# Peptides against a protein of PDB entry 4KTY: the designs that were tried, part 189

Target 1, 266 residues: chain A of PDB entry 4KTY
Amino acid sequence: YVLNDIGVIFYGEVNDIKTRSWSYGQFEDGILDTCLYVMDRAQMDLSGRGNPIKVSRVGSAMVNAKDDEGVLVGSWDNIYAYGVPPSAWTGSVDILLEYRSSENPVRYGQCWVFAGVFNTFLRCLGIPARIVTNYFSAHDNDANLQMDIFLEEDGNVNSKLTKDSVWNYHCWNEAWMTRPDLPVGFGGWQAVDSTPQENSDGMYRCGPASVQAIKHGHVCFQFDAPFVFAEVNSDLIYITAKKDGTHVVENVDATHIGKLIVTKQI

## One batch from the design tools (peptide; made by RFdiffusion4, then SolubleMPNN)

Design b2_p26_3_s4 (from b2_p26_3, 19 letters changed)
Fold by OpenDDE base, seed 1:
Structure b2_p26_3_s4 (fold): chain B 266 residues (1-266), chain A 26 residues (1-26)
Amino acid sequence: as target 1 above (266 residues)
Amino acid sequence: DEPVQYALPDSYFEELKKKLEEEKAK
């Protein structure tokens, strides 16, 4: 619920699910002002600030630092020089207040940190939001709705032949809103993601994508439905790359990606 | 114990492929 300022984030492995408490702190001093500041930095006009579709899309862009000097810098290199390791954060408040004070992106975050801060942003602005964890979350980089796994002729996997990857787990957000821009029945929960993964019409952002539309196989609806669909439904395609440049499909696994999706109801 | 996010390594899919092939062979 929008009034809940403490939440639980699921992480770990499908066979060893773990949880972490996260303090959203949407009612703490300075947080609302910071959220407004974020929208100001995005140069969002006043007319759009009352539209949850526009707000959530802007938020998905601005919670990450890419393109627009947004809130968080992502890092997955396990070094985290000149900042705070992602695992050291326990809530959104310190991150948002640091951003407001320094007016520079805060280092560093991974998916659950992005999702935590984004959840605060949404709830602070009155948009019901929750965090979703997807285990074996695909990152389809070439937009073919497949997770390509290339094999050498000897059968060994060579991940250098594709930009596709699979996260052990990935966290994003679902925001509750009506979607008058979509057919009837595709309102409600909308997937939005502030972790910088793919470029969407010029910026690293994702959503809102109708959860109901995706569940019914409708990926033609804005925004970024194909990408979100691929995160949870991509088939693993094992492809042998021959020396002559030809590709041969060796195996298909349609059951692995998105094997477990966990969220708490508001 | 830490919520570290990472891309699954090649070895993971090699083992997964092997299991898939074994299941299909049954």
Scores: peptide ipSAE 0.618, ipTM 0.922, DockQ to the pose 0.857
Fold by OpenDDE base, seed 4:
Structure b2_p26_3_s4 (fold): chain B 266 residues (1-266), chain A 26 residues (1-26)
Amino acid sequence: as target 1 above (266 residues)
Amino acid sequence: DEPVQYALPDSYFEELKKKLEEEKAK
């Protein structure tokens, strides 16, 4: 996972899975230096740079531009007038080198671009990492571990009543590390996400969250386990929002979110 | 063909809800 400099990213839909190549380029000239520069910009102390927990968490924050003038600016509104469309990127190298040269955030990325750059960052620093694609990926905005779908009294969906949303697909990273800060058995793959989705204790970052913990429903463990859990396991809760302010649960679908999770094994 | 990431629209959940209701009615 560290030596492979070319990867495959899964996207599309469950019924129409698509792939694209991504060049991580962790061994190309200037890339490692750029990764170190990223940590410098984060004002990360030298002692912490040897800790994959701290590095991955800092990386999750710094690969996105929010809060700290990190690497990538996200855009999901199909307006890319002041940069490169996310789909035009083919690898991490150009992005990272541009960031290092300009010392300004690079425009633009979406989830797979963030994940690609983050994967390079992790691998450059010796952290085994892979990209994970989750189809029907929930964004739980109110931290209730549910994907709330609000209905008007007439039964029609009104998404304006919640900040919760579901991505057609979402890519994040898993990084391999020990977790001495967690109980035994929760090391190994850790979910980390640099796509700016939710604020985590003051910054747009996510993880590391123990995959094993999430798999067994242990959402109390740092970092951001509830959010990651919700991404892959939220129930769709259809709620009628009545005019009097009361909420009535009409239906529950526990099978839709995280319908398919794909990651490269080699 | 582009890897566009987007939030599922209301229409998606409308259809899904309909299917769920039909299944529940069986």
Scores: peptide ipSAE 0.603, ipTM 0.919, DockQ to the pose 0.855
Fold by OpenDDE base, seed 5:
Structure b2_p26_3_s4 (fold): chain B 266 residues (1-266), chain A 26 residues (1-26)
Amino acid sequence: as target 1 above (266 residues)
Amino acid sequence: DEPVQYALPDSYFEELKKKLEEEKAK
C-alpha cells in the first residue's frame, strides 16, 4: 500500500470488469517535492503535516483544481479542449511534474485520474492508500441519502426534478489511519475522494470517512460520512410527479447502488 | 476500451423501472 509504485485500477461495468495499469511513481525524482509543494499551496501548517487526518483531507481538496488552483481539472463533456484527454494519462508522475512546473492546474482528469494522483500523494507522505472502484456509484445531491428519480406520468424521467445522478463507476481512495477523533473501532481504512463532487464545509473535498462507520450506518461521524454512505448504499426511489403537483413513490430498489465495490488487497 | 466515466442516462432508469414493475407484478 506504500511501496508499490505500479497499480491496477478497475473500471467498466459490473458484468464487464476492466483493468488499467497506473504508475504511481511515488519514488520518482521530484514527486515528493511536488507533494510538499501541494501542501505549501494549501498553506498547511507544519504541525498538521504529520497528521494523516488533516493531510488526507487537504489532499482531497488540493488534488482537484476547484477552490484552490489544485492539481487537476475534471472534465466529463468528451471535448477536452486545451488539454489532455483523461484516458491519455498512464500515471501520476507527468501530471504532478507538470503541476509543479507550470504552477497551474493540469487538464484533464476523471475519477480514476484523480484517484491515481491522490494515491501517489498519500503514499509519498507515508499514508497507506489504495484505490476503490464502486460500480453504480450514486451522487446524492440533496443529502437525503437517497437516489431520487422523478418520473413523468408517462414513465419518462423528469430531468428537471431529478437532481441526483449515478455514475457507471466511480473511483476514490481509502487511506489507513488511526482516528482518535472518533470512538474506538472506527480507525483503519478511511474513504477520501479528490474528484470534485460535493461541497464539504466550503470546499470540494471528501473525507476521511471511516469505512467501519459507513458499514455500521454511523453517518454522523466526520468527515462527509453521509455522502460516502449514499455513494454505496442509496436506495433508488422512483417518484411519479403528478400533474396536480403531488409526488407518489412508485417503487424502491435497495439493491442497485453499490452493487460491486472492488479494490486490490496489495 | 477507454475508462470513460459517465452518468447513467435517463433511459437506463426508465428501463430499470419497467423491469422492476414487471417483477413486482409476479
Scores: peptide ipSAE 0.622, ipTM 0.924, DockQ to the pose 0.894
Fold by OpenDDE base, seed 3:
Structure b2_p26_3_s4 (fold): chain B 266 residues (1-266), chain A 26 residues (1-26)
Amino acid sequence: as target 1 above (266 residues)
Amino acid sequence: DEPVQYALPDSYFEELKKKLEEEKAK
């Protein structure tokens, strides 16, 4: 249901799960108008605004500032000059209203902030949505569904060769919708992610990806199923880069990524 | 505390691999 305007976001570590309250405020004054404004800024045609597939995909793009001067600027380097530290936000309302007022991206967010704002956006537009937290969330940069960790012969990580990364945790959204563009059975919850992580057909966006499809290993379905699959199922591949230029797989850990996925029932 | 999101450092995987090797040795 979309009536709950206060949520709980899970964060922290697998062995020390923590929660934070987040005010979605989808019924607050000006919030719906701001969501419509976001779609206007995206130049979304009117015919598409009734399609949750299109809306969620546009929202995924527009909640982050990349490409299109969307809502939030991300920062992960602990430098928050010219803005608000991500941890200072307590809900979506202030962020969305600031965006509407200034017409400029709001600084700054991390995954839970993106997910919180995106959740508000979806719920405002009548799309059932929830936030999902994935602990040990992989970021596959080369779309090979693996987390490739390159090591020197001495066992140290070769940072130059290692392009993939793993978040301690990552939050994204699941949106409920039918998927007439997919085979029967792949509707329902769809993973969508507004945190700018990877380019998807020219824009930093992600989803909607069928949760059912991903759970059953079907990564061929639009949108961005391989990326979402990798977030929760990537094997850790330890590759030793030898001095002679050869690469040898030393170890594979298939149990670490996506160790725990949690969400609040709605 | 604060919900800081961060990429796991190199040291994390280095230690993880060591543990993995130790487990294999058992």
Scores: peptide ipSAE 0.618, ipTM 0.923, DockQ to the pose 0.853; fails the geometry check

Design b2_p26_4_s1 (from b2_p26_4, 7 letters changed)
Fold by OpenDDE base, seed 5:
Structure b2_p26_4_s1 (fold): chain B 266 residues (1-266), chain A 26 residues (1-26)
Amino acid sequence: as target 1 above (266 residues)
Amino acid sequence: SYEEVDYVDYERDTSEATKIPEIELP
């Protein structure tokens, strides 16, 4: 995982899975220097730089530009007039080198671009890492571990009341590390995500969340386990908003979210 | 639920990620 500098990222729809190549380039000239620069910009103490828990958490914050002038600016408006369209990137090297030279966030990224750059960052620093794709990935906005979909009486979605959303697919990273801060058995793969989705204790970051903890429903384990759990396990709750202001649960779908989680073995 | 699957498909495009429209949710 650390030595492979070319990868495959899965995307598309659950019924029409697609792949794209991504060049990580963790051994290319200037990339290690850029990763160190990223940690410098984060004002990370030297003592923390040897801790994969701290490094991956800082990386999840710094690969996105929010809060801290990090690497990538996310955009989903399909305009991209002041930068490179997310789909035009083929690897991490150009993005990281541009960030290092300009000392300003690079435009633009979406989930697979964030995941690609973050994968380079982790591997460059000696942390085994891979990209995973979750189809029908939930974005829980109110931290209730449910996807609340509000319906009008006619059955149409009430967009004003519905705050939660679902991605057709979402890419994030898993990093391999021990978790001495967790009970025995919850080391190994840890979910980390640099795509800015929710604020985690003051910053747009996510993880590391133990994959084993998520699989076993241990949402109390740091970091951001409830959010990651919701991404892959949330029930869709369809709620009809009546004219009298009452809410009635019409249906529950426990099979829609996290229908498929795909990764490539290295 | 979290279920890891190793799948390989060679079809490639440059489509950007999108949210599922609210009306399309089952």
Scores: peptide ipSAE 0.016, ipTM 0.494, DockQ to the pose 0.105; fails the geometry check
Fold by OpenDDE base, seed 1:
Structure b2_p26_4_s1 (fold): chain B 266 residues (1-266), chain A 26 residues (1-26)
Amino acid sequence: as target 1 above (266 residues)
Amino acid sequence: SYEEVDYVDYERDTSEATKIPEIELP
């Protein structure tokens, strides 16, 4: 996971799974220096740079431009007039080198671009990492571990009331590390996500969240386990919003979110 | 080839990452 410099990222839809090649380039000239520069920009203490928990959390924040003038500006508007369309990127190297050279956020990224760059960052710093793709990935906006879908009385979705959303697919990273800050058994793969989705204690970042903890429903474990849990396992709650302001739960679907979660096999 | 990650699994969508505009009602 550290030595492989070319990867495959899964995307598309569950019924039309697609793959794209991504060059991580963690050994190319200037990439390590750029990763160190990213940590410098984050004002990360030297003592913390040897801790994969801290490094992955900082990386999660810094790979996106929000809050801290990090690496990538996200855009989903399909215009991309002032940069490179997310689909035009083929690897992390050009992005990281541009960031290092310009010292300004690079435009533009979406989830697989964020995940690709973040994967390079982690691997470059000696943290085993992989990209995972979750199909039907929930975006819980109110941290209640469920997707609240509000319906009009006619059965149509009320887009004004419905704040939660579902991605057709979403990519994030898993990083391998021990978790001495958690109970025994919750080390190993940790979910980390640099795509700016939700605020985590003042910054757009996510993780590290113990995959084992999430698997066993331990959403109280740091960091951001509830959000990651919701991405992969939230129930869809269909709520009819009545004209009188009352809400009625019409249906619950526990099988829609996280239909397939995949990573490249070694 | 791909490996399924040991999460509670649900099914996939394609191309650019997009919000699903319409959720199918059961």
Scores: peptide ipSAE 0.137, ipTM 0.630, DockQ to the pose 0.291; fails the geometry check
Fold by OpenDDE base, seed 3:
Structure b2_p26_4_s1 (fold): chain B 266 residues (1-266), chain A 26 residues (1-26)
Amino acid sequence: as target 1 above (266 residues)
Amino acid sequence: SYEEVDYVDYERDTSEATKIPEIELP
């Protein structure tokens, strides 16, 4: 998980799982220097740089450009005229070196690009890390641990009322560390996500959230456990918005989200 | 539910990834 510089990222759909190669390049010239530069840009204290909890949290913020002029600009609108389309990237090296050289965010990334770059960052700093893919991944926007899907009377989604979303797949990272800030047993793999999805205490960042805590429904544990829990376990609540302004729950689907979470065994 | 599966995939998809589409909702 630290020494392998080439990986596989899973994507696609749960019924049509696909893979793509990704070059992490954590040992390539200039990459470690760039990772240190990222922490410098974050103004991270030297005393914190040896703490994987702090490092992974800072990394989750800095790999995305939001808030802090971090590494990657996300784009999901199919407009990539001012940079590189997310699908064109094949590894982390070019992205990180461009960031180091230009000192400006690199365009553009989506979840697997964010996860790829973040994986390089973690591995460069000696933190065991892997990429995971969640199929039918929920994005909870209001921290209520459910997906509120508002429907018109004709059955179409009311996009104005529906703030939550579900992706066919989403990639994030798991980092291995002890969690002395949590009860015993909640160390090990920690979910961290650099894709800018939701604000966490003032910044677009996510984690580290204990995978064991998530698996056992302990959403009160820092950091961002409710959000990660929702990604993999939220119920879909289908609500019909009536013409008279009333809302009626039409259906609840507790099985749709987080059907499959996969990672490559190394 | 949270179900973790370790995959060893020997067949690589050489097709390029596209933007992440939202799932179609009923």
Scores: peptide ipSAE 0.031, ipTM 0.580, DockQ to the pose 0.105; fails the geometry check
Fold by OpenDDE base, seed 2:
Structure b2_p26_4_s1 (fold): chain B 266 residues (1-266), chain A 26 residues (1-26)
Amino acid sequence: as target 1 above (266 residues)
Amino acid sequence: SYEEVDYVDYERDTSEATKIPEIELP
């Protein structure tokens, strides 16, 4: 999880699992220096750079360009006129070196690009890391651990009222570390995500969230456990908004979100 | 559920992640 410089990222649909290769290039010239530069841009104190909790949280913020002029600009509009389409990237090296050279955010990324670059960042700094793909990944916008889907009276989704959304797939990272800030047993793999999805205490970042805590429903543990829990285990709540202003729950689906969560074994 | 899986590497395509705007009623 540290020494492998070429990886496989799972994507596609749950019924048609696909893989793409990704060159992490953590040993390539200039990559480690760029990772250090990223922490410099974050104004991270030297004393914190040895703490994987702090490093992974800072990395989750800095790999995306939001808030802090970080590495990657996300785009999902299928135009990508002012940069490189997300699907054209094959590894982290060109992205990181461009960022270091230009000192400006690189365009463009989506979840697997964010995860790929973040994986390089973590591995460069000696943190064991892997990429995880979640199929039917929820994006809870109001932190209620539910996917609230509002319907018109005709049964169609009311996009104006529906704020929550579901990705066909989403990639994030898991980083291996001890969690002395948590109770015993919640160390090990920690979910961290650099794709800008939600604001976490003032910045677009996510994690580290204990995978063990998430698996056992302990959403009270820092950081961002409720959001990560919702990504993998939200119930879909179908609500009809009636003309009189009343809301009626039409259906609940507890099986749709997080149908498959996969990562490379070694 | 978390699963560790190794699949055969497929050819790269241009598939991108997409938010699903409309979800089918169960």
Scores: peptide ipSAE 0.021, ipTM 0.589, DockQ to the pose 0.089

Design b2_p26_4_s2 (from b2_p26_4, 9 letters changed)
Fold by OpenDDE base, seed 5:
Structure b2_p26_4_s2 (fold): chain B 266 residues (1-266), chain A 26 residues (1-26)
Amino acid sequence: as target 1 above (266 residues)
Amino acid sequence: SYEEVDYVDYERDKSEVKKIPEIEKE
């Protein structure tokens, strides 16, 4: 998980799974220097740079441009006139080297680009890491661990009332580390996500969240366990908004979110 | 639920990610 410099990222739909190759290039010239530069830009203390918990959390913040002029600017509007379309990237090296050279955020990324660059960052710093893809990935905006879907009386989605959303797929990273800050048994793979989705204690970052904790419903464990849990386990709550202003729960679907979570063993 | 699966390679393209604007009621 540290030595392989080429990987595969899964995407598409749960019933139409697709793959793309990604060159991580963690051993290419200038990449380690760029990773160190990223930590310098984050003003990370030297003492913290040896702690994978701190490094992965800082990385999750710095790989996205929000808050701190980090590496990548996200765009999902299909307008990429001021940069490179997310789909045009084939690896992390060009992105990281451009960031180091320009000292400005690189345009543009989406989830697999964020995950690819973040994977390079982690591996470059000696942290075992992999990319995972979650199909039907929930984006909980109000931290209630539910996806509230508001329906009109005719059964159509009320887009004005519905704030929560579901990605057809979403990519993030898992990093291998011990978690002395958690109870015994919750080390190992930790979910970390650099795609800017929600604010975590003042910054757009996510993790590290113990995969074991998520699997067992321990959402009280740091960091961002509720959000990651919601991505893979939230229930869809279908609520009919009646004309009289009343809300009625019509259905609950506990099987839709997190339909499939895949990774490639390397 | 969180289930880890190792898959084989399928078709490769450069499609953009999409949010699901409307979810089918099940």
Scores: peptide ipSAE 0.018, ipTM 0.478, DockQ to the pose 0.109; fails the geometry check
Fold by OpenDDE base, seed 3:
Structure b2_p26_4_s2 (fold): chain B 266 residues (1-266), chain A 26 residues (1-26)
Amino acid sequence: as target 1 above (266 residues)
Amino acid sequence: SYEEVDYVDYERDKSEVKKIPEIEKE
């Protein structure tokens, strides 16, 4: 999980799983230097750079451009006129080198691009890391651990009322580390996510969240466990917005979100 | 659930509401 410089990222639909190759290039010239530069841009203290908890959290913030002029600008509106379409990237090297040379955020990324670059960052710094894909991944907007989907009477989604969303798939990273800040048994794989989704204590970042904690419903454990838990275990609440202004819960689906979370075996 | 796989095909209903990443439009 550190030495492999080429990986596979899962995407698509749960019933039609697809894979794409991604070149991490953590050993390519200038890449380690760029990762150090990223930490410099974050103004990370030298004392913290040896702590994988701090490094992964900073990385989750800095791989996205929000808040801190980090590496990648996300775009999901199919308008990529001012940069490179997310699908055009084949690896982390060009992105990181462009960031280092221009000292400006690189356009554009989506989840697999963020995950790819973040994976390079982690591996460069000696943190074992892998990319995971969650199919039917919830994006909880209001931190209530459920997905409130508002429907019109005709069954169409009311986008004005619906704040939460579901990704057909979402990619993030898992990083291996000890968690002395948590109870015994919650070290190991930690979920970290650089795709800018929600604010975490003032910044668009996510994790490290103990995978073991998430699996066992320990959402009180730092960092961002509620959000990650929601991504993989939210109930879908279908609410019909009636013409008279009333809301009626039409259906609850507790099985739809997060049934399949996959990563490549090494 | 977390699983490590090379490739597994599953059958499942699509979500009624979802975001579609660009990669699926290639």
Scores: peptide ipSAE 0.020, ipTM 0.439, DockQ to the pose 0.137; fails the geometry check
Fold by OpenDDE base, seed 1:
Structure b2_p26_4_s2 (fold): chain B 266 residues (1-266), chain A 26 residues (1-26)
Amino acid sequence: as target 1 above (266 residues)
Amino acid sequence: SYEEVDYVDYERDKSEVKKIPEIEKE
């Protein structure tokens, strides 16, 4: 998980799983220097750079351009005229080297691009890391650990009222580390996500969240465990919005979100 | 649940991430 410089990223839909190759290139010339530069741009204290908890959290913030002029600008509007379409990237090296050279955020990324670059960052700094793909990945934006799906009386989704969303798939990273800040047993794989989704204590970042904690429903553990838990375990709450303004819960689906969570065995 | 798989890599297409606009009740 540190030495491999090429990988496979799962994407597509749960009923049509696809894979793409991704070159991490953590040993390529200039990549380590760029990773150090990223930490410099984050103004990360030297003493913290040896702590994988701090490094992964800073990385989750800095791989996206939000807040801090980080590495990648996300775009999901299918308009990529001022950069490279997310699907055109084949690896992390060109992105990181462009960032280092231009000292400006690189356009554009989506989740697998963020995850690919973040994976390079982690591996380059000696943190074992892998990419995880979650199909039917929830995006809880009101921090209630559920997906509130508002329906019209005809059963169609009311997109105006429905703020929570579900990705057909979402990619993030897992980083291997000890968690002395958590109870014993919650080290190991930690979910970290550089795709800008939600604000975490003032910045668009996510994690590290203990995978063991998430698997056992311990959402009180730092960092961002509720959000990551929601991505993989949220119940879908179907709410009919009546014309009179009343809301009625019609159904609860506890099986839809996180239908499949996969990672490449290396 | 978490699963570790080893699928064969296919040719990359230009598929992008999409938010699901409509979810059918199961």
Scores: peptide ipSAE 0.030, ipTM 0.534, DockQ to the pose 0.088; fails the geometry check
Fold by OpenDDE base, seed 2:
Structure b2_p26_4_s2 (fold): chain B 266 residues (1-266), chain A 26 residues (1-26)
Amino acid sequence: as target 1 above (266 residues)
Amino acid sequence: SYEEVDYVDYERDKSEVKKIPEIEKE
């Protein structure tokens, strides 16, 4: 999880799983220096740079351009006129070197690009890391641990009222570390995500969230455990908004979200 | 097709399930 400089990222749909090759290039010239530069841009104290908890959290913020002029600008509108389409990237090296050279955010990324660059960042800094793909990944906007899907009376989705969403797939990272800030047993793999999805205490970042904590429903453990829990375990709550202003729960689906979570074996 | 994978399991909450059309984003 540290030494491999080429990896495979899973994507597509649960019934049509696809793989994408990604060159992490953590040993390429200038890449480590760029990772250090990223931490410099984050104004991270030297004392914190030895702490994988702090480093991974800062990395989750800085790999995206939001808030802090970080590495990658996300775009999902299929219009990439002012940069490189997300699908055109084949690895982290060109992205990181461009960022270091230009000192400006690089356009454009989507989840696998964010995860790829973040994986390089973590591995460069000696943190074991892997990319995880979650099929039917929930995006909870209000931190209520469920997907509220509002329906019209005809059964169609009311897009105006429905703020929560589900990705067909989403990629994030897991980083290996001890968690002395948590109870015993919640070290090991920690979910971290650099794709800008939700604000976490003032910045678009996510994690580290203990995988063991998430697995056992301990959403009170820092950081961002409720959000990560929702990504993999939210119930879909289908609500019909009546003309009289009342809401009626029509259906509940507890099996859709987090249908499959995969990573490549070493 | 896909390569050999390592499955990451998370415990899921269980409740009443009803299947209807859902939202999906690319």
Scores: peptide ipSAE 0.013, ipTM 0.461, DockQ to the pose 0.265

